# Ledger of designs, part 107: peptides against a protein of PDB entry 5JNO

Target 1, 112 residues: chain A of PDB entry 5JNO
Amino acid sequence: MVAKFQPPPEYQLTAAELKQIVDQSLSGGDLACRLLVQLFPELFSDVDFSRGCSACGFAAKRKLESLHLQLIRNYVEVYYPSVKDTAVWQAECLPQLNDFFSRFWAQREMED

## One batch from the design tools (peptide; made by RFdiffusion4, then SolubleMPNN)

Design b1_p27_7_s3 (from b1_p27_7, 21 letters changed)
Fold by OpenDDE base, seed 3:
Formats: C-alpha cells, structure tokens, sequence
Structure b1_p27_7_s3 (fold): chain B 112 residues (1-112), chain A 27 residues (1-27)
C-alpha cells in the first residue's frame, strides 16, 4: 500500500480548506505563500518587548525551517505535482516564499 | 514597496469569512 501524507493535527487542512486556498491562489508559488500564512501564524507574530520580557533576551525565530517548507510543499504537490521535482520547487516556490517572508520582516523593521 | 502586512491580513480575513459562512450554513 502507498503511504499517505499525514501532517501533524495542528497543521491539518481539510480538502475544502485547501481547495479554498488554491482557488484564491495565482500560482504554485502564490499558493505556497498563502499556505505559509494560514498554517504558521506564529511566524508573523510580534515579539513581546514588555518590561518583564526584555530581560529574557528571547528573539523570535525569523526563519523558515525545514519542517515548515516540507509541510507547505506537501500541500502544494496536491494541486501542482510538478513541485515533486526539487528543481521545480527551488525555482517556482522557494524564491517566492523567502521573498515574501523576508519582505514581511523588512517592512516591520522599517516601521519601527 | 508593497504592503505585505496588509496583504497577509487580507488573506486571513478572506479565509475567516469563508469559514464563518460555512459554519453558518451548517447550523
């Protein structure tokens, strides 16, 4: 039997939810960015700089980890099977994801 | 420079509205 992709429960999307995101997407790369927003809101949250938290030295991880990328890729593959090819994934999706994510934090840094 | 923060909020709002509509239809 062929193994099914099964993400962690906290990152599980129903078929209807995934289709909705796809219907609003312009491309595989755009879909990847929208999945990033929907699946991982914690990556876009502000760090608490309250007096009580300033001493902890905690800095939010402003980096896309392998797990994030893998989960996104698995969902993108459902509607864009070509991203199973690593070369296609690296050409069509990764640059857009990195650009989108970096631009977010660049904007936040400029507004401060 | 494109307002990526506004773009993210728009994405979230659209999806949330869709979820709310589906929940209302199922009630």
Amino acid sequence: as target 1 above (112 residues)
Amino acid sequence: MRDVVAEIEAIRAAFAAWQAARAAAAA
Scores: peptide ipSAE 0.607, ipTM 0.915, DockQ to the pose 0.855
Fold by OpenDDE base, seed 2:
Structure b1_p27_7_s3 (fold): chain B 112 residues (1-112), chain A 27 residues (1-27)
Amino acid sequence: as target 1 above (112 residues)
Amino acid sequence: MRDVVAEIEAIRAAFAAWQAARAAAAA
């Protein structure tokens, strides 16, 4: 049997918390973006803070890692089981996540 | 271009307000 993916304690959402995020979501892709915001606020840190730090991992903060994506997918699957299919995940969620995250940093860079 | 920063702030604010309300109700 395949072991069920379990988020680290710091990224564990209660059923009520997840339901709240779902209630504000318009789709699986939108839910994924909202989960990105709630689970990983460190990825949206201030550009001035990030740039001013020579050793805080600035470059890493501007990249979605496999762990981030796996955690988000794990929660999305609760309400959108179809994303268990990788093709569906790549068509419905990944493009929105990448676009959302990239546009955030593009906007911040333009404001510098 | 859509203001993604404002969107993120709105998402966070709504969730934080919900959390605060839940905490207050439990106190």
Scores: peptide ipSAE 0.611, ipTM 0.916, DockQ to the pose 0.872
Fold by OpenDDE base, seed 1:
Structure b1_p27_7_s3 (fold): chain B 112 residues (1-112), chain A 27 residues (1-27)
Amino acid sequence: as target 1 above (112 residues)
Amino acid sequence: MRDVVAEIEAIRAAFAAWQAARAAAAA
């Protein structure tokens, strides 16, 4: 039996917290972006944590990993069950997540 | 270009305000 995916404790949202994020969202794609901001603030930091530890295998901060995307998708599915369909997830949420994240770093690069 | 940095800050501020209001109501 394959165990159901469970987020680590540091990425666990209460029902009230998730509901608040949903209430502030305009769409499933917008919800995904807001979850990205709330769950993973380290992805938006200017601090280069990867430079200090080659042994720990710290991933590049400017990339969205499978774990990040899976966690976000799990929460989005609660209010948008249609994203259980991979085609819907890839059409509605992934492009917005990637666009949002890439635009952030593009803006930061422009300001430097 | 859309100011994504400002958007992120607004998202964080809105959530923080909700948390603060909830904490105040519980006190």
Scores: peptide ipSAE 0.609, ipTM 0.915, DockQ to the pose 0.856
Fold by OpenDDE base, seed 5:
Structure b1_p27_7_s3 (fold): chain B 112 residues (1-112), chain A 27 residues (1-27)
Amino acid sequence: as target 1 above (112 residues)
Amino acid sequence: MRDVVAEIEAIRAAFAAWQAARAAAAA
């Protein structure tokens, strides 16, 4: 028996919220990027999380962790069931997420 | 190079506008 996924409360979207993000999305990969923005604003801030956590690091802030990716994938699957296939997820969504996130920080580095 | 910062701001603004509209309609 498979347990139903339940995201942490801070990352819980209502059906209406998710639908809105989907309606504004051009593709599964675009949806993934929009979910990244909406769910994890802390990944786009200049706040140094390492100050209060020895297990955290500045470099870690600029990385997409497995938990981030899993949460995004779970939401994407609702409207794009094909991403249940790992090959599809890795081909259609992961590259766009990584590119989007990397380009953000690259741009921020240029502005500093 | 595409302005990713501007894109993020647009994404947030669009979602926020939707939320505001729903709140106004409920009000």
Scores: peptide ipSAE 0.612, ipTM 0.916, DockQ to the pose 0.884

Design b1_p27_7_s4 (from b1_p27_7, 20 letters changed)
Fold by OpenDDE base, seed 5:
Structure b1_p27_7_s4 (fold): chain B 112 residues (1-112), chain A 27 residues (1-27)
Amino acid sequence: as target 1 above (112 residues)
Amino acid sequence: ERDVIAEIERIRAEFAAAQAKRAEEAA
């Protein structure tokens, strides 16, 4: 059986919040990056939540996991239905997300 | 080379401003 993806409560956006982010976005790829920033501020923080393995926690927050990407794609799809096509998602959104996130950490490493 | 940290701060500020505006309009 096929089930529709439902985000965890802490990552649930209202229609108004999503529309707000969309209105501020220039493209599907830009929307994806803005969603990344708003949904997952913990990925841009040095705070360690590993509770016993600082190295694990530190490394984990520098990676975009499948859940993060799936959630972002789900929201992007609402206004850019073309990303239902995996090829479009991989061409238009994933490269921008990865570039944005990697450049952030590269800059943070330079400032530390 | 782009200042991504500054861009993130801008994105957050824009979101907060728009959110505040919506809150005022809803009141």
Scores: peptide ipSAE 0.641, ipTM 0.919, DockQ to the pose 0.876
Fold by OpenDDE base, seed 3:
Structure b1_p27_7_s4 (fold): chain B 112 residues (1-112), chain A 27 residues (1-27)
Amino acid sequence: as target 1 above (112 residues)
Amino acid sequence: ERDVIAEIERIRAEFAAAQAKRAEEAA
């Protein structure tokens, strides 16, 4: 039996908040990127964070970890059930997430 | 090249504005 996903309290969104993000999104991939911004502001800052994993270290800060991707995917699935299919997730959401996050840090590197 | 930093700022602003609107309507 498949267990229902329950996010950690610090990464919980209300139904109203999630619907708001969905209403502002153009696609499943866009929704994924917006969720990335709203759920994990610590990934877009140079400050140290204790939220979630203290053992991850500084290097992990500039990488999307399994927990980040799983949380985003589960929220996306609420309005885009097709991403339950791994092939759809890898084609429609994962490339957009990786591109968005990589381009952010590339831009930060150029501005520093 | 696309300004991703500006895009993030826009996304945050849009979220905050919509959240404030919902709060006002609920009050």
Scores: peptide ipSAE 0.639, ipTM 0.918, DockQ to the pose 0.864
Fold by OpenDDE base, seed 1:
Structure b1_p27_7_s4 (fold): chain B 112 residues (1-112), chain A 27 residues (1-27)
Amino acid sequence: as target 1 above (112 residues)
Amino acid sequence: ERDVIAEIERIRAEFAAAQAKRAEEAA
């Protein structure tokens, strides 16, 4: 059998928490952005964790990695099964995630 | 221009409020 992806404990949501986020979401793309905020607060922080870890560099903190996107997609699929199709994921969720994250850092750069 | 920082703060506040409500109802 093919192994099913299991999120790390620090990124595990209960059914009640996920339902709560879904109820507050307007669409699959909006849900994806809300999941980004709740699952990965460290991506929106100025705190530098790079001390002693070459993999935690400043530039890397401002990028959405494959693991982040996969976790978000897995949760979105629970209520929007159509995103299992890569074309749907790339049309409905991925552009909104990238725009949301990029605009956040663009705004932060302007305020600094 | 969209204020994404304010939107994130709103999202977090909405989540916290709903979570507190669920906790109250479960107690």
Scores: peptide ipSAE 0.641, ipTM 0.919, DockQ to the pose 0.864
Fold by OpenDDE base, seed 2:
Structure b1_p27_7_s4 (fold): chain B 112 residues (1-112), chain A 27 residues (1-27)
Amino acid sequence: as target 1 above (112 residues)
Amino acid sequence: ERDVIAEIERIRAEFAAAQAKRAEEAA
């Protein structure tokens, strides 16, 4: 038996919140990026980089982990069921997420 | 060149504005 997916409490969105983000999105890929911003603000801060091991913080902060991607995908699937197909997810959402996140950190490096 | 930081700020602002609107409608 497979348990229903339950996001951690800090990453739980209400139906109204999710619909709000969807209404502001242009596509499934755009929705994924907006979910990234709203769910994981800690990934866009220097808190983890500045605390503890600099090398460890650097490596951890600049990578989207499988849990992040899975959470985003689960929410995207609610309004874009086609992303249940891994090929669609990898073509429409995953490249945009990685590009968006990588470009953010590239821009941060240029500002320093 | 695309300004990703500005885009993030825009996304956050749009989200906050919509949340405020929903809060007002619920009151």
Scores: peptide ipSAE 0.640, ipTM 0.918, DockQ to the pose 0.859

Design b1_p27_8_s1 (from b1_p27_8, 13 letters changed)
Fold by OpenDDE base, seed 3:
Structure b1_p27_8_s1 (fold): chain B 112 residues (1-112), chain A 27 residues (1-27)
Amino acid sequence: as target 1 above (112 residues)
Amino acid sequence: MLPWETVGFEAYLQSLFELREELEAKR
C-alpha cells in the first residue's frame, strides 16, 4: 500500500494559476508541456540537480519520471477530460512531452 | 494509485473542474 500525501506547495496550482496556463495553451499536449516547465523547472537546470521533499520522499532529477507525468496528467484532465483515456493520453500528450524534453537536452548537448 | 490521490486532493481537483464548467457556461 502506497502512503498517501499531498504534493509539496511548489507542485500545487491554484485555480487561477491553472486557468492562466490553460488560456495560454493551444491544445492538451501544449498544456502538458507548459505544466512540465512550470511545475518542474529543476528538470531543465544546467547542472545535475536533485530536488525533492524530505517529508513525502518525492525527488526530481534530470529525467522525466512517471510521477512527473502523472501529476501533469491530473491537471490536464481538469480541462481535457478525454486524457483520462490512456490511449488519448499516449497520442495527444506523451509524444509532445517526450519530444519537448528530449529536444531541449539535445540542443544543449550540441552547444557543448 | 498515486501518492497524492487523497480525499482532499480529489476534492480539490473536482473544485477546479466545477470552476471551469461555471466559466464556460457564462460564455
Scores: peptide ipSAE 0.253, ipTM 0.730, DockQ to the pose 0.028; fails the geometry check
Fold by OpenDDE base, seed 2:
Structure b1_p27_8_s1 (fold): chain B 112 residues (1-112), chain A 27 residues (1-27)
Amino acid sequence: as target 1 above (112 residues)
Amino acid sequence: MLPWETVGFEAYLQSLFELREELEAKR
């Protein structure tokens, strides 16, 4: 029997947690941004920390990668099934995610 | 295979979807 691989608990949201985030969200794009913060807080840290490996020396780059976006999209799809359409995802969610992330670090650079 | 690409994770997301529908129906 091949054991089914389960995602790390860090990337799993309970129904209650997801519902709470949804209740705070105004749109699919807003939900996406909130999920970004909840799932990947390391992307907003001043300290480069690679999740799961302190010994490998791999510094997590402060960039929003396709893998992050893919996981976020999966959760957003639960409440906004229209994002299954790539065109909708690119129009409604991606710009907000990128803007949110970019603005965050732009502000941090200005404060330094 | 990425964790969120596994059959198990997809099933998990599906369960969340179904739970959402159930909760909304009870309101």
Scores: peptide ipSAE 0.305, ipTM 0.756, DockQ to the pose 0.029; fails the geometry check
Fold by OpenDDE base, seed 1:
Structure b1_p27_8_s1 (fold): chain B 112 residues (1-112), chain A 27 residues (1-27)
Amino acid sequence: as target 1 above (112 residues)
Amino acid sequence: MLPWETVGFEAYLQSLFELREELEAKR
């Protein structure tokens, strides 16, 4: 049997960890952004562009990729079931995620 | 279908949901 993909342990949150992030969040979109920072700190690093799971073949890059977004959505869905609707996800979470990520690196470029 | 959309991962997510509900019930 071919092994099924599982998120690396680094990307697994406990209920307590997730609740803490949720308690700090003002909305589903805000939660998504906080999850982005907490789950994928490598996306905000100048050095670590190769972190990933050798078993799954996923390597972190300075790009907000589909797998990042999809995993975030899974966690957001735990507290905001409405994001199961793609329209809600695209209206409430995706724009905030993309804007946050883009602004972060835009700011870094100006500071260099 | 996502690579991790397996029975095991779904069960994991469900457990997170249930634990969350339990913690919130203590409030």
Scores: peptide ipSAE 0.296, ipTM 0.760, DockQ to the pose 0.029
Fold by OpenDDE base, seed 5:
Structure b1_p27_8_s1 (fold): chain B 112 residues (1-112), chain A 27 residues (1-27)
Amino acid sequence: as target 1 above (112 residues)
Amino acid sequence: MLPWETVGFEAYLQSLFELREELEAKR
């Protein structure tokens, strides 16, 4: 059996931190995007942050992976329980997350 | 099951859920 894993401290929000982000959010999709930025700043950098956490296995430099999405979804579900329904998650949150992430890197590539 | 879906983390999320319910009840 593999040892139980918990997200590194940088991926664990306090109740107060999560509430603050929620208060700034206009919708579940907006909340998801804000969580993406807050939780995974390494996805928006050219630097490989995988060396910072050898235990978590998050080696993705510029790729939004299923684990990232699931962690975000876990937090979103706290305040938007409807996203427990996969159809709702796919309609309300995933498109916004993907669009936001792709647009960011598209813009960066144009600036290079 | 995802790596972080442990008893401890789920308990943490549950606490956040309860916080939400509490805040909604105060409205």
Scores: peptide ipSAE 0.300, ipTM 0.756, DockQ to the pose 0.028; fails the geometry check

Design b1_p27_8_s2 (from b1_p27_8, 12 letters changed)
Fold by OpenDDE base, seed 2:
Structure b1_p27_8_s2 (fold): chain B 112 residues (1-112), chain A 27 residues (1-27)
Amino acid sequence: as target 1 above (112 residues)
Amino acid sequence: MLPWETLGFEAYFQQLLDLRAELEAQR
């Protein structure tokens, strides 16, 4: 038996939290983006998250790693079972995640 | 159609931040 993907404790959402996110989501791709911000704020290195310490704040790599994507996919799958199909995930969710993430950093680069 | 195509990306991103703040306040 292959063990299910186990999220670290800091990336666990309660059923109530996940439902609240889902209730405000328009699609699986939208849900994925919402989960990205909820679970991995460090990936955005935005002033909204980095107010505490400019000196100790390490710039996170501006890249979505496989583990990030897998964890998000697992949560999305709860309400959108169709994303179990890799083709659906790659057509509906992954492009939106990548576009969302790239647009964020494109804006920040223009502000610098 | 993507959410930010109607809202604008900055507004959409802020909505996501607001939701995160709401969830954190509930913890």
Scores: peptide ipSAE 0.710, ipTM 0.957, DockQ to the pose 0.880
Fold by OpenDDE base, seed 1:
Structure b1_p27_8_s2 (fold): chain B 112 residues (1-112), chain A 27 residues (1-27)
Amino acid sequence: as target 1 above (112 residues)
Amino acid sequence: MLPWETLGFEAYFQQLLDLRAELEAQR
């Protein structure tokens, strides 16, 4: 049998936390975006989220990696089991994640 | 329809930040 997914402690959400996010989500894609911000704030601004941390010296990567996507998909799957189908994930969630992330950085670049 | 097409991207993004802050405060 396939081993159960166990996220790293840094990316662990309780059932109550996940439910709160889901309750405010309009769709699987929306949930995915909410999880992206919840789990990986470092992807949006080291300065904004690491205020007061002298150890946070590395510049944030401005790209979504396989680990990010896999973790998000695993949580989305809890309430949207249809995303177990790769075709559904790639049609409903992944495009919105990429659009959301790209739009964020596009705005940031325009503000500079 | 995408959430930010109705709310605006800035407003939508802020909602996500607010939710994160709320969850963090509960921990």
Scores: peptide ipSAE 0.712, ipTM 0.957, DockQ to the pose 0.872
Fold by OpenDDE base, seed 3:
Parts: sequence; C-alpha cells; structure tokens
Structure b1_p27_8_s2 (fold): chain B 112 residues (1-112), chain A 27 residues (1-27)
Amino acid sequence: as target 1 above (112 residues)
Amino acid sequence: MLPWETLGFEAYFQQLLDLRAELEAQR
C-alpha cells in the first residue's frame, strides 16, 4: 500500500476547482503556472498574505521551494499522468514554472 | 509556444489572477 497524497488544508483544491483550472490550461506547464498562482499567491507579493497579516510587512521569499513544486506536480499528475515521469516533469513543466516565476520578478525589478 | 509569448506576460498573468478570483468567489 502507498500513502495517498493529501495536501495541507490551505493548499487543497476540490475536484471541481481543479477541473476548472485544467479546462483553462493549454498544457501541463500552463496548468502548473496556474496552480502556482492559485496555491501560492504570496510568492507574487511583497507581503506574505498566507500569514493573514499585511501590517507586519513580511516580505515574500521570492523562491520556489521543493514543497511548492511537489504540490503543484501532484495536482498536475491528476490530468497529466505523464509528469509522473521525472524526465517529463523536468522537460515540460518545471522549465515553464521557473521561467514564469523568473519573468514575474524580473519584470517587477525593471519597474522599480 | 508559451502562453505569454503570444499574449504578453502581463496579460497572461492577469488571466491567472482572474481565474483565481473566480474560484475563490465560488467557495
């Protein structure tokens, strides 16, 4: 028996929610980016909204951690089972995620 | 072809935000 993936409550999507995201996605990589924004909005802000405190002024880490990537991958696998293959994940989804995230902050830095 | 290569990155990012807002409104 293998333990079933179960994300923390704050990162849990219903089947209906996930389906809506998938329906708007053009690819596994696109889905991954959509999930990134959906699950971890704090990564795109100067304020950590996940802590529920905008007044404390906690800055976003600006880093994609293994936990972020793993959670996203688990959801992507539901509709793109091929990403269970690490080679596929690293070729199709991970580069797009990194590019997406990097572009966001690069653009923001140019505006500062 | 990546989505933001055709739409522009800002426009693509906004689509993602809009979708998130839509999903949250349904909760």
Scores: peptide ipSAE 0.712, ipTM 0.957, DockQ to the pose 0.867
Fold by OpenDDE base, seed 4:
Structure b1_p27_8_s2 (fold): chain B 112 residues (1-112), chain A 27 residues (1-27)
Amino acid sequence: as target 1 above (112 residues)
Amino acid sequence: MLPWETLGFEAYFQQLLDLRAELEAQR
């Protein structure tokens, strides 16, 4: 059984938007990183805000969850159908996503 | 080769932010 890709409304991209992102992408892994920033800006929120707001209970999200990865993979599959193969996803896209995300936070921590 | 190995990570990340800003401006 193949389930239809139905992202939540806040994570929906039009075909034109997705194409524009793809046109700027050099690879599936590059596309995945671009989608990460596009879909989940909250994962890159300022650390200062998370530390300064005690009333709102805001905590910066510093880990990639399964939902994030699944949504990104679903969009990547549209133009890179080879990532439907889990082995390809884990070899080509997932390492780049992890490296990208880790580098971002490592850089932010170094600047502080 | 990783996307940021030629540009540098900071420049690459900024490029991604710029693209996001462009898409948001179109909405």
Scores: peptide ipSAE 0.714, ipTM 0.957, DockQ to the pose 0.846

Design b1_p27_8_s3 (from b1_p27_8, 13 letters changed)
Fold by OpenDDE base, seed 4:
Structure b1_p27_8_s3 (fold): chain B 112 residues (1-112), chain A 27 residues (1-27)
Amino acid sequence: as target 1 above (112 residues)
Amino acid sequence: MLPWDTIGFDAYFQSLLEFKEELEAKR
């Protein structure tokens, strides 16, 4: 039996908020990338900020963790139920997520 | 079909960056 996944309150999206992102999305994979930006802006935070904050211990992680991916997938499934199939998720969404995230940081590193 | 199959990966990547910037402007 699979328990219903409940996102943490800080990652809850209303139906209207999700719909707004969907309306801007070209595909399930595109929606996934936009959700990544929407839900987890901290993953795109400047490294200089994390290094400069000794008090809060903030560390920007340049890695997509399982929880991030699961949350994104759950929202994508609302409008693209085909991603419930792991093969579809791995073919349509994961590559786009990884490519976008990797390129983002690669570009930032080149600019430094 | 991937989003960048039509417009190219660079253009698609830029569109995502623009989306990010729009979100940042709203915060």
Scores: peptide ipSAE 0.565, ipTM 0.913, DockQ to the pose 0.423
Fold by OpenDDE base, seed 3:
Structure b1_p27_8_s3 (fold): chain B 112 residues (1-112), chain A 27 residues (1-27)
Amino acid sequence: as target 1 above (112 residues)
Amino acid sequence: MLPWDTIGFDAYFQSLLEFKEELEAKR
């Protein structure tokens, strides 16, 4: 028996919701980035607030934490099973996630 | 094929920002 990851309610997507994002995605990495925006809008906010997830704890501002990445990966795996391979995840998804996230904040800093 | 192979990194980044804005409009 293999344990199934269960996201907290505030980060739960229905099959229909996930498919909607997938239909807009061009790749696994693209899907990952879109899921990042969809699931964790607070990471892109200038306001210091928490979504109040007791299971997640407090998310560090402007930081992608292990839980964020794990949640995204679990959803990506539904349509891109290859990302179950860590090498694939690190090659196809992580660089895109990190680049998008870092570039977002870099751009915001330049606007100040 | 990566999303930015055809449109470039900058354009792809902008497309993600647009997606973000669309989501914000729905919330």
Scores: peptide ipSAE 0.563, ipTM 0.911, DockQ to the pose 0.318
Fold by OpenDDE base, seed 2:
Structure b1_p27_8_s3 (fold): chain B 112 residues (1-112), chain A 27 residues (1-27)
Amino acid sequence: as target 1 above (112 residues)
Amino acid sequence: MLPWDTIGFDAYFQSLLEFKEELEAKR
């Protein structure tokens, strides 16, 4: 039996919250981007977790991980069932997510 | 059709930033 992907409580949206985002969305890809902002504000934070530890040398990477993407996809498919098809997800949603996220940080780097 | 095919990529990007700011204001 395949276990269903269940979001942690902090990433659980109510039907009303999801509907509000959907009402503002132009497409499945747009919905995905808005969900990214809604669910994971920490990914847009300027906090450098490597601060204070010269020995560990680990810097938080600004990237969209598979777990983030899977969670977003689960919400998107509620209103856009076609994204259950990986080809559709990769064509309609994933490029928009990556482009938005990349441009966000590229812009921030220019401001620093 | 992608959202920026009609309004342009820059405008679309700004709309997402505005959405982000609106959410931050609610917190």
Scores: peptide ipSAE 0.563, ipTM 0.912, DockQ to the pose 0.398
Fold by OpenDDE base, seed 1:
Structure b1_p27_8_s3 (fold): chain B 112 residues (1-112), chain A 27 residues (1-27)
Amino acid sequence: as target 1 above (112 residues)
Amino acid sequence: MLPWDTIGFDAYFQSLLEFKEELEAKR
């Protein structure tokens, strides 16, 4: 069997923390976006991440990497099991994540 | 249905930014 995915300690959420986000979420895609903000605040800052967690596999600044997406998906699946289907994940969550993240940085670039 | 299908993308985007600010205030 494939080993169960375990998030790094820095990205672990308690059941209460996750429920709080879920209660504020309008959909699985919305939940994904809120998880992005909560789990990875470093992706929204201009700080150099040379001293970040080695387990994160950080390679590119201002990019949603596979680990980020996998972590988010794992949490979303708790309340939206349908995203276990890759087609659902790609239709409902990924576009919202990418659109939000892209717009965030596009806005920042215009303000500089 | 996407959240912004009813409220608009701008409003939804702002709601996410507000959520971000709330989290930052708690850190």
Scores: peptide ipSAE 0.565, ipTM 0.913, DockQ to the pose 0.443

